# Peptides against a protein of PDB entry 7AE7, part 74

Target 1, 321 residues: chain A of PDB entry 7AE7
Amino acid sequence: KVYKDLREFLEVLEQEGQLIRVKEEVNPEPDIAAAGRAAANLGKNQPAVFFEKIKGYKYSVVTNVHGSWQNHALMLGLDKNTSTKDQFYELNRRWDKFPVPPNVVKREAAPCKENVIDKDINLFEILPLYRINEQDGGFYISKASVVTADPEYPDDFNKLNVGTYRIQVKDRDRVGIQALAMHDIAVQLEKAEAENKPLPIAITIGNNPLVTFMASTPVGYNQNEYEFVGALQDGVPMDIVKSDLYDHLYVPAGSEVVLEGHIIPRVRTVEGPFGEFPGSYSGARLQCEVKIDRITHRTNPIFENLYLGIPWTEIDYLMAL

## One batch from the design tools (peptide; made by RFdiffusion4, then SolubleMPNN)

Design b2_p15_2_s2 (from b2_p15_2, 6 letters changed)
Fold by OpenDDE base, seed 1:
Structure b2_p15_2_s2 (fold): chain B 321 residues (1-321), chain A 15 residues (1-15)
Amino acid sequence: as target 1 above (321 residues)
Amino acid sequence: DLLERARRPDPPLAP
């Protein structure tokens, strides 16, 4: 089984008994994080948790999508009871199919383009934002696939980077992003900042589960994560679409929300603290700042976000293989 | 059930 988008995966999770649907209105805090922690604490068969109604918000949240070996098996299109060993074997077998180039679809064929916001940007109108842990210094987007390119080689598709980074919401139209020196985005940002230029960015939320997986998996600087997604789909290409603002950035065609903008050159602002994957808070740091200039989104967008804390949580499953 | 279980305060993350 191959998934075009998050919605097709959530449907399979629900059919397989690996999704809990919360139909009653919840408070964004502490109910979402509390349910994420409770799901993680089941120890096995940990379901995704889908919140249909969140007080003060229009749209839904889903957490713990990758939060179990069962969900991981289903992501690979395997039986949910496939052993970790057999999942690893199948992942490695498919990895050898790299590269599988994506299909570039037309704008009109991309679900992520159903709606556009190009003025009066307010992230709170699109994303049901909440603190993942009580002592978080703000609201985090913890499961975004962030698309950037090499500013010296914008037309080199092999240098297109899709990564997962810690993102704090700073204002209605601004986010902080943690670009560590070990990340490909940091290399690209250094090149842009050397010339005092903005780095074009697309922050994509609610993707095909293999996109989210690959964005969390380190690959070579000259390797495209989308070509690995096609490999992990057993040779079926994924669908991508050109971003609206940038000719050189491609986003998953099925993304629930795409935040298009730029990293502001040579600006650093306070970000954090944040409850990290070891179950400890990382301190506040000066981080890069992104201006959001355009949003595209599916009708009734689903905010996919990660719960993380004391192991074992969803992030540990994303990093385990 | 999960929401009811979730309303049990989990121990805070260590600082």
Scores: peptide ipSAE 0.022, ipTM 0.703, DockQ to the pose 0.049
Fold by OpenDDE base, seed 5:
Structure b2_p15_2_s2 (fold): chain B 321 residues (1-321), chain A 15 residues (1-15)
Amino acid sequence: as target 1 above (321 residues)
Amino acid sequence: DLLERARRPDPPLAP
């Protein structure tokens, strides 16, 4: 089975008994993190947790989507009881199908383009933001697939990077991003900053689960994560669409929310603290800042965010393979 | 209830 978007995956998780739907109104804090902890603490068959109603917000949240071996099997379109060994075998078998080029769909065919916000941007109107841990220095977008390109080779699709980075909300239209030197985004940012140019960015939220998986999986600088998604779909291409602001940035066609903007060159602002893997806080540091210039989103967008805490949590399953 | 189970204080994350 192949999933076009997060919604198709959540439907399967629910059918397989791997999703808990919370229909009552919850407080953003502590209820979301609390339920994520409780789900992780089940030790096996850890479900996704879908919150239909968040107090003070219009839209829904889902957490712990990758939070179990069962969810990981289902992500691969396997039986939920497929052993970790057999999942690994199948993952490796499919990996050898790389590259599988994505399909570029028309803007009108991309669900992520259903709604546009290009003025008076307020992230809090689109995303039910909350602290993942009580001592977090702010609200984090922890499960975004961040799209950037090489500024020297913007049309080289092999250098298009889709990665997962720590993102703190800084203002209505500003986010901090942790671009460490070991990340492909840092190479691209260094090139942009050498010329004092902005780095174009698309922060995509609520994706096909294999996009999120590949964004969390290190690949070569000249390897496109979307071509691995097609490989992991057993040779079925994924659907991508051109970003609205940048001709060279492509986003998953099914993304729930796309934040388009730029990393401000040579600007660093305080970010953190944040509760990181494996359950320690990283201190506050100077990090890059992104200006959000445009939002596209599905109608009634689902905010997919990572539950992070004491192992084993969702991040451990994303990094375990 | 997941929300009820969640009220168990996890040990604080180390600073």
Scores: peptide ipSAE 0.029, ipTM 0.667, DockQ to the pose 0.048
Fold by OpenDDE base, seed 2:
Structure b2_p15_2_s2 (fold): chain B 321 residues (1-321), chain A 15 residues (1-15)
Amino acid sequence: as target 1 above (321 residues)
Amino acid sequence: DLLERARRPDPPLAP
């Protein structure tokens, strides 16, 4: 089975008994993180947790989507009881199908384009933001697939990078991003900053689960994560759409929310602390700052966010495959 | 059930 978006995957998780739906109104803190921890602590068959109603917010949150071997099997379109060994075997078999180029769909066919916010941007109106751990220095977007390109070769599709980075919300239209030197985004940012130019960015939230998986999986600088998604879909291309602001950036057609903007060149602001893998806090550091210039989103967007803390949590499963 | 379990304080993360 192949999934077009997060919603198709959540439907399967629910059908397979791998999703808990919380229908009562919850407090953003501590209820979301606490339920995420409780789900992780089940030790096996850890379900996704879908919060339909968050106090003070309009939209839903889902966490722990990749939080078990059963969820990983289902992500691959396998039986939920598929052994880890057989999951790895199938993953490797499909990996050899790379590259499988994505389909570029028209804007009108892309669910992520259903709604647009291009003025008076307020991230708190579109995302039910909360602290993932009590000692977090702010609200984090921890499960975004971040799209950037090589500013020297913007039209080279093989250099289009889709990665997962630690993102702290800093203001209504500002986020901090941790671009570590070992990540492809840091190479691209260095090139932009050398010329004192902004780096175009699209921060995508609530994706096809294989997009999120590939964004968390290191690949070569000249390898496109979307072409691996098609490989992992057993040769079925994924659907992408051109970003609204940039001709050279493509986002998953099914994304729940797309934050389009730019990394401000040579600006660093305080970010953190944040509770990281393996259950320790990364202290406050100077990090890059993104200005959000446009939002596109699905109607009733689902905020997919990571629960992390003391292992084993969702992040450990994402890193294990 | 999950929300009831969620009321248990998690051990603090290491600094």
Scores: peptide ipSAE 0.037, ipTM 0.703, DockQ to the pose 0.050
Fold by OpenDDE base, seed 4:
Structure b2_p15_2_s2 (fold): chain B 321 residues (1-321), chain A 15 residues (1-15)
Amino acid sequence: as target 1 above (321 residues)
Amino acid sequence: DLLERARRPDPPLAP
């Protein structure tokens, strides 16, 4: 089984008994994080948790999508009871199919283009933002697949990076991003900042689960994560579409929300603290800042976000293979 | 109910 988008995956999770649908209105805090923790604490068969109604917001949240070995098996299109060993074997077998180039679809065929916001941008109107842990220094987007390119080689598709980074909401149209020196985005940002130029960026939320998996998996600087997604789909290409602002940036055609903008050159703002995967808070640091210039989104967009804390949580399953 | 389980305060993350 191959999934075009998050919605097709959530449907399968629900059919397989690996999704809990919360139909009653919840408070963003603490109910979302608390449910994420409770799901993680089941120890096995940890379901995704889908919140249909969130007080003060228009749209839904889903968390713990990758939060179990069962969900990981289903992501690979395997039986939910496939052993971790057999999942690992199948992942490695498919990995050898790299590269599988994606299909570039037309704008009109891409669900992520159903709606456009190009003025009066307010992230709080599109994303039901909440603190993932009580002592977080703000609202985080923790499960975005962030698309950037090498500013020296913008047309080199092999240098197109799709990564997962910690993103703190700073304002209605601004986010802080943690670009660590070990990440490919930091190399690309350094090149842009040397010339005092903005780095084009697309922050994509609510993707095909293999896109999210690959964005969380380290690959070589000259390897494209979308070509691995096609490999992990057993040779079925994924669908991508051009960003609206940048001809050289491609986003998953099925993304729930795409935040298009730029990293502001040579600007650093306070980011954090944030509750990290070891179950400890990272200190506040100066990090780069993204200006959001355009949003595209599906009708009734689903905000996919990570719950993380003391292991094992969803992030540990994303990094386990 | 996952929400009922959720309403129990988990220990805070270590600083």
Scores: peptide ipSAE 0.023, ipTM 0.679, DockQ to the pose 0.049

Design b2_p15_2_s3 (from b2_p15_2, 5 letters changed)
Fold by OpenDDE base, seed 5:
Structure b2_p15_2_s3 (fold): chain B 321 residues (1-321), chain A 15 residues (1-15)
Amino acid sequence: as target 1 above (321 residues)
Amino acid sequence: DLLEKANRPAPPLAP
């Protein structure tokens, strides 16, 4: 099975008994994190948790999408009971199919383009934001696939980076992003900042689960994560679409939300703290700031966010492969 | 490990 988007994957998770649907209205805090912890306590069969109604918000949240070996098996289109060993063998077999170039679809064919917000941007109207951990310094977008390009080689598709970064919401139209020196985005940002230019960015939320997986998987600077997604789809290309603001940025066609904007050159603002692991907070640091200039989104967008409540977290599973 | 990455010193800002 290949998934076009998050929704097709959530449908399969629900059919396979790997998704809990919370239909009652919940408080963003502490109920989302508490329900995630409760799901993690179910043992090996940790389900995704889908919150239909969140007090003060219009849209839904899903967490723990990658939060079990069963969910990873299903992500690969395998039987949910496929052993971790067999998942690893299948992953490696498919990895050798790299590169599998994506299909560029037309704008009108991309579900992420169903709605546009280009003025009066307010992230809180689109994303049901909450503190993941009690002591977090703010609201985090923790499971975004962030698209950037090399500003010296903007048309080199092999240098198009799709990565996962810690993103704190700073204002209605601003986010802090943790771009560390070891990240491909930091190389690209350094080049932009050397010229005092903004770095174009697309922050994509709620993707095909293999996009999210590859965005969390380190690859070479001259390797495109979308071409690995096609490999992991056993040679089926994924669908991408050109961003609205930038000709050289491509986003997953099925993204629930796309935040298009720029990293402000030579600006650093306080970001954090964030509880990346239970009982461990990263300190507050000066980090990059992104201005959001445009949002595109599916109708009734689902906010996919990372579960971080108790071990094993989604990060533990995403890094274990 | 995001935590291990987070604990790495930020590169010096180029002047």
Scores: peptide ipSAE 0.000, ipTM 0.349, DockQ to the pose 0.044
Fold by OpenDDE base, seed 3:
Structure b2_p15_2_s3 (fold): chain B 321 residues (1-321), chain A 15 residues (1-15)
Amino acid sequence: as target 1 above (321 residues)
Amino acid sequence: DLLEKANRPAPPLAP
């Protein structure tokens, strides 16, 4: 099975008994993180947790989408009981199909374009933001697929990068992003900052699970993550759409939320702390700042965010293959 | 200890 979006995957997770739906209103803190920990305590068969109602917010949250080997098997369109070994063999077999170029769909055909916000941007109106860990210095978007390009080669699709980065919400229309020197985004940012230019960015939230998987998987600088998604879909192209602000940036057509904007050149602001692992906080550091200039989103957007808790965490499964 | 805090009993997930 191939998934067009997060919603099709969540439907399968629910059908397979791999999603818990919380229908009662919860507090964003501590209930979301607490429920994630409780789901992790269910052993190796950890379900996703979908919160329909969050106090003070209009929209839903889902966590732990990649939080088990069963969910990982289902992501690959395999039987949920497929062994880790067989999942690994199938992943490698499909990897050899690279490249599988994506389909570029029209704006009108892309679900991520259903709604537009181009003024009075407020991230808190669109995303049910919460502290993941008790001592976090703020609200984090921890499972975004961030799209950037090489500013020297903006039309080179092979240099289009889709990566996962730690993002702290700073204001209604600003986020901090951790772009480490080892990440492809840091190379692209360095080129933009050398010219004192903004780096165009699209922060995509709530994607096809293979997009999220590939965004967390390091690939070569001249390799496009979307072409690997098509390979991992066993040769079925994924659907992408042009961003609204930038002709050279393409986003997953099915994204729940797309934050379009720019990294402000040569600006660094305090980010953190963040509890990446239980008992371990990454210290506060100066990080890049993104201005959000436009939002597109699906009607009733689902905020997909990473579950962080007792190992095995969702990040452990995303990095295990 | 954040590990001890992480081990706090979560409210029961509704079945």
Scores: peptide ipSAE 0.000, ipTM 0.360, DockQ to the pose 0.028
Fold by OpenDDE base, seed 2:
Structure b2_p15_2_s3 (fold): chain B 321 residues (1-321), chain A 15 residues (1-15)
Amino acid sequence: as target 1 above (321 residues)
Amino acid sequence: DLLEKANRPAPPLAP
C-alpha cells in the first residue's frame, strides 16, 4: 500500500490497532506528554496517539506516528507483524530503485493549498503548540520536513533538500531553526549569508510518513529525498506541488500545514533549551531565525509532532533502519 | 540534538 498523505496512514494505523484516539478535551500541558509516555509504556506495539480536542486550540495533534516496528512495517505497506529483518531487507531492495522522480501536481489538486493565510500570521491559531518536555525553553515543532534549495543552483532539483531540524516557535510569525554545519541546510544558508540574502524556506508539517522518514535519513547533497520516497514506495512516485512564494521550492501535495518564509541573513537569536534526551537538555544557543510570510493548510489541519519520552522514541525507530 | 538522536546508531536489530 502507498499513502498520499498523513490522513491515509492514520486511517490504516487505526484499522490495524496502532492508533489511540483521545476524544475527550485535554490540556496541552501536561496531558499530551503524559499520554505519550503512557503509550510508550504499552511495550513493543507502541501506538500513535491522536488528540481530537485540545483546550484553547481549534485543531488536533497526533504523536508517536513512527513510534513502533509495527508502524514502520505499515509505513512500508507491509503486514504489521513483518520482522525487523524483513523490513530492512525490503527497505534495501526498494532503495536500489532510486531515483523515482515525483509527480508535480497542479495547485488546485494539492490538499495543502485548501486554505491560505497571508496576513496577520499567528502560528498559535494553526498549530496546537505545547511544551514537549517540562523544562523546554518554549514550544517546538519537532517533526517538520523542511524544504530548502541551493541559492547558487536554485533550479537544480537534485540539490533540493528535505530535512528534519529542531524548530522553536519564537513569536506569532517567527521560528528559530537549528542548522548544524554537517547538514545540507547549513551549506545552503552559508551561500545565502555570504551575499547577505534571505534563504527561502518551506516548513512542512503532517506529511506522507515516508517523507518524514526520508527527511530524517541522511542522503548525499546531490540526492533528492522525494526521489527516495518514490523508491521506498516500490517505484510509485509521490505527489509534490510548487510553493506559493518560490518557484524553485516544492512541498508534499498532501501536507497538513506549510509554513513558507525565509531565514533572515546574519541574524542569530537565543534558542532552547530543548529536552533532546530524557533527563538531558541542550543548552541555549544562538540559532537562525525564520520569518513566516505565508501559510497554506488543509481544512482542519492535524499537527504531527514528535514524541520524546523514555528510550525507543520515534527518533530511535526512524533511525533503526 | 534531535539530529544527533536521529544519527544515533540504530538499536541493535533484535536477532
Scores: peptide ipSAE 0.007, ipTM 0.454, DockQ to the pose 0.027; fails the geometry check
Fold by OpenDDE base, seed 4:
Structure b2_p15_2_s3 (fold): chain B 321 residues (1-321), chain A 15 residues (1-15)
Amino acid sequence: as target 1 above (321 residues)
Amino acid sequence: DLLEKANRPAPPLAP
């Protein structure tokens, strides 16, 4: 089984008993985080948790999408009861199929292009934002696949980076991004900032689960995560579409929300703290700031966000392979 | 760091 988008995966999770649907209206805080913790306490079969109604917001949230070995097996299109060993074997077997180039679809064929916001941008109207941890210094987008390119080689598709970074919401149209020196985005940003130029960025939310997996998996600077997604799809190409603002940036065609913008050159603002682990906060630091210039989104977009709680966290499953 | 998290060795599979 191959998934075009998050929705196809959530449908399979629900069919397989690996998704809990919360139909009652919840408070963004503390109910989302509390329900995620409760789901993690259900033992080894941690389901995704889908919140249909969130007080003060229009759209839904899903958490813990990758939060179990069953969910991970299903992500690979395997039986949910596939052993961890067999999942690893299959992952490694498929990894050797790299590269599998993506299909570039037309704009009209991309679900992420159903709606456009190019003025009066307000992230709070699109994303049901909440504090993930009690002591978080703000609202985080913690499961985005962030697309950037090398500004020296913008047309080199092998240098197109799809990564997962800590993103704090700073304003209606601004986010802080943690670009550490070890990240490919930091190399690209350094090149842009040397010239005092903005770095083009697309922050994609609610993707094909293998895109999210690959965005959290380190690869070589000259390796494209989308070509690994095709490999992990057992040789089936994924669908990508050109960004609206940038000819050289491609986003997953099925993304729930795409935030297109730029990293502001040589600007640093306070980001954090963020509860990375129970009882451990990464300190507040000066981090990069992104201006959001355009949003594209699916109708009734689903905000996929990371569940953070007692180990095993969702991230521990994303990394355990 | 989400990537540093992503690179944490999975806790040993509880037997």
Scores: peptide ipSAE 0.005, ipTM 0.425, DockQ to the pose 0.027

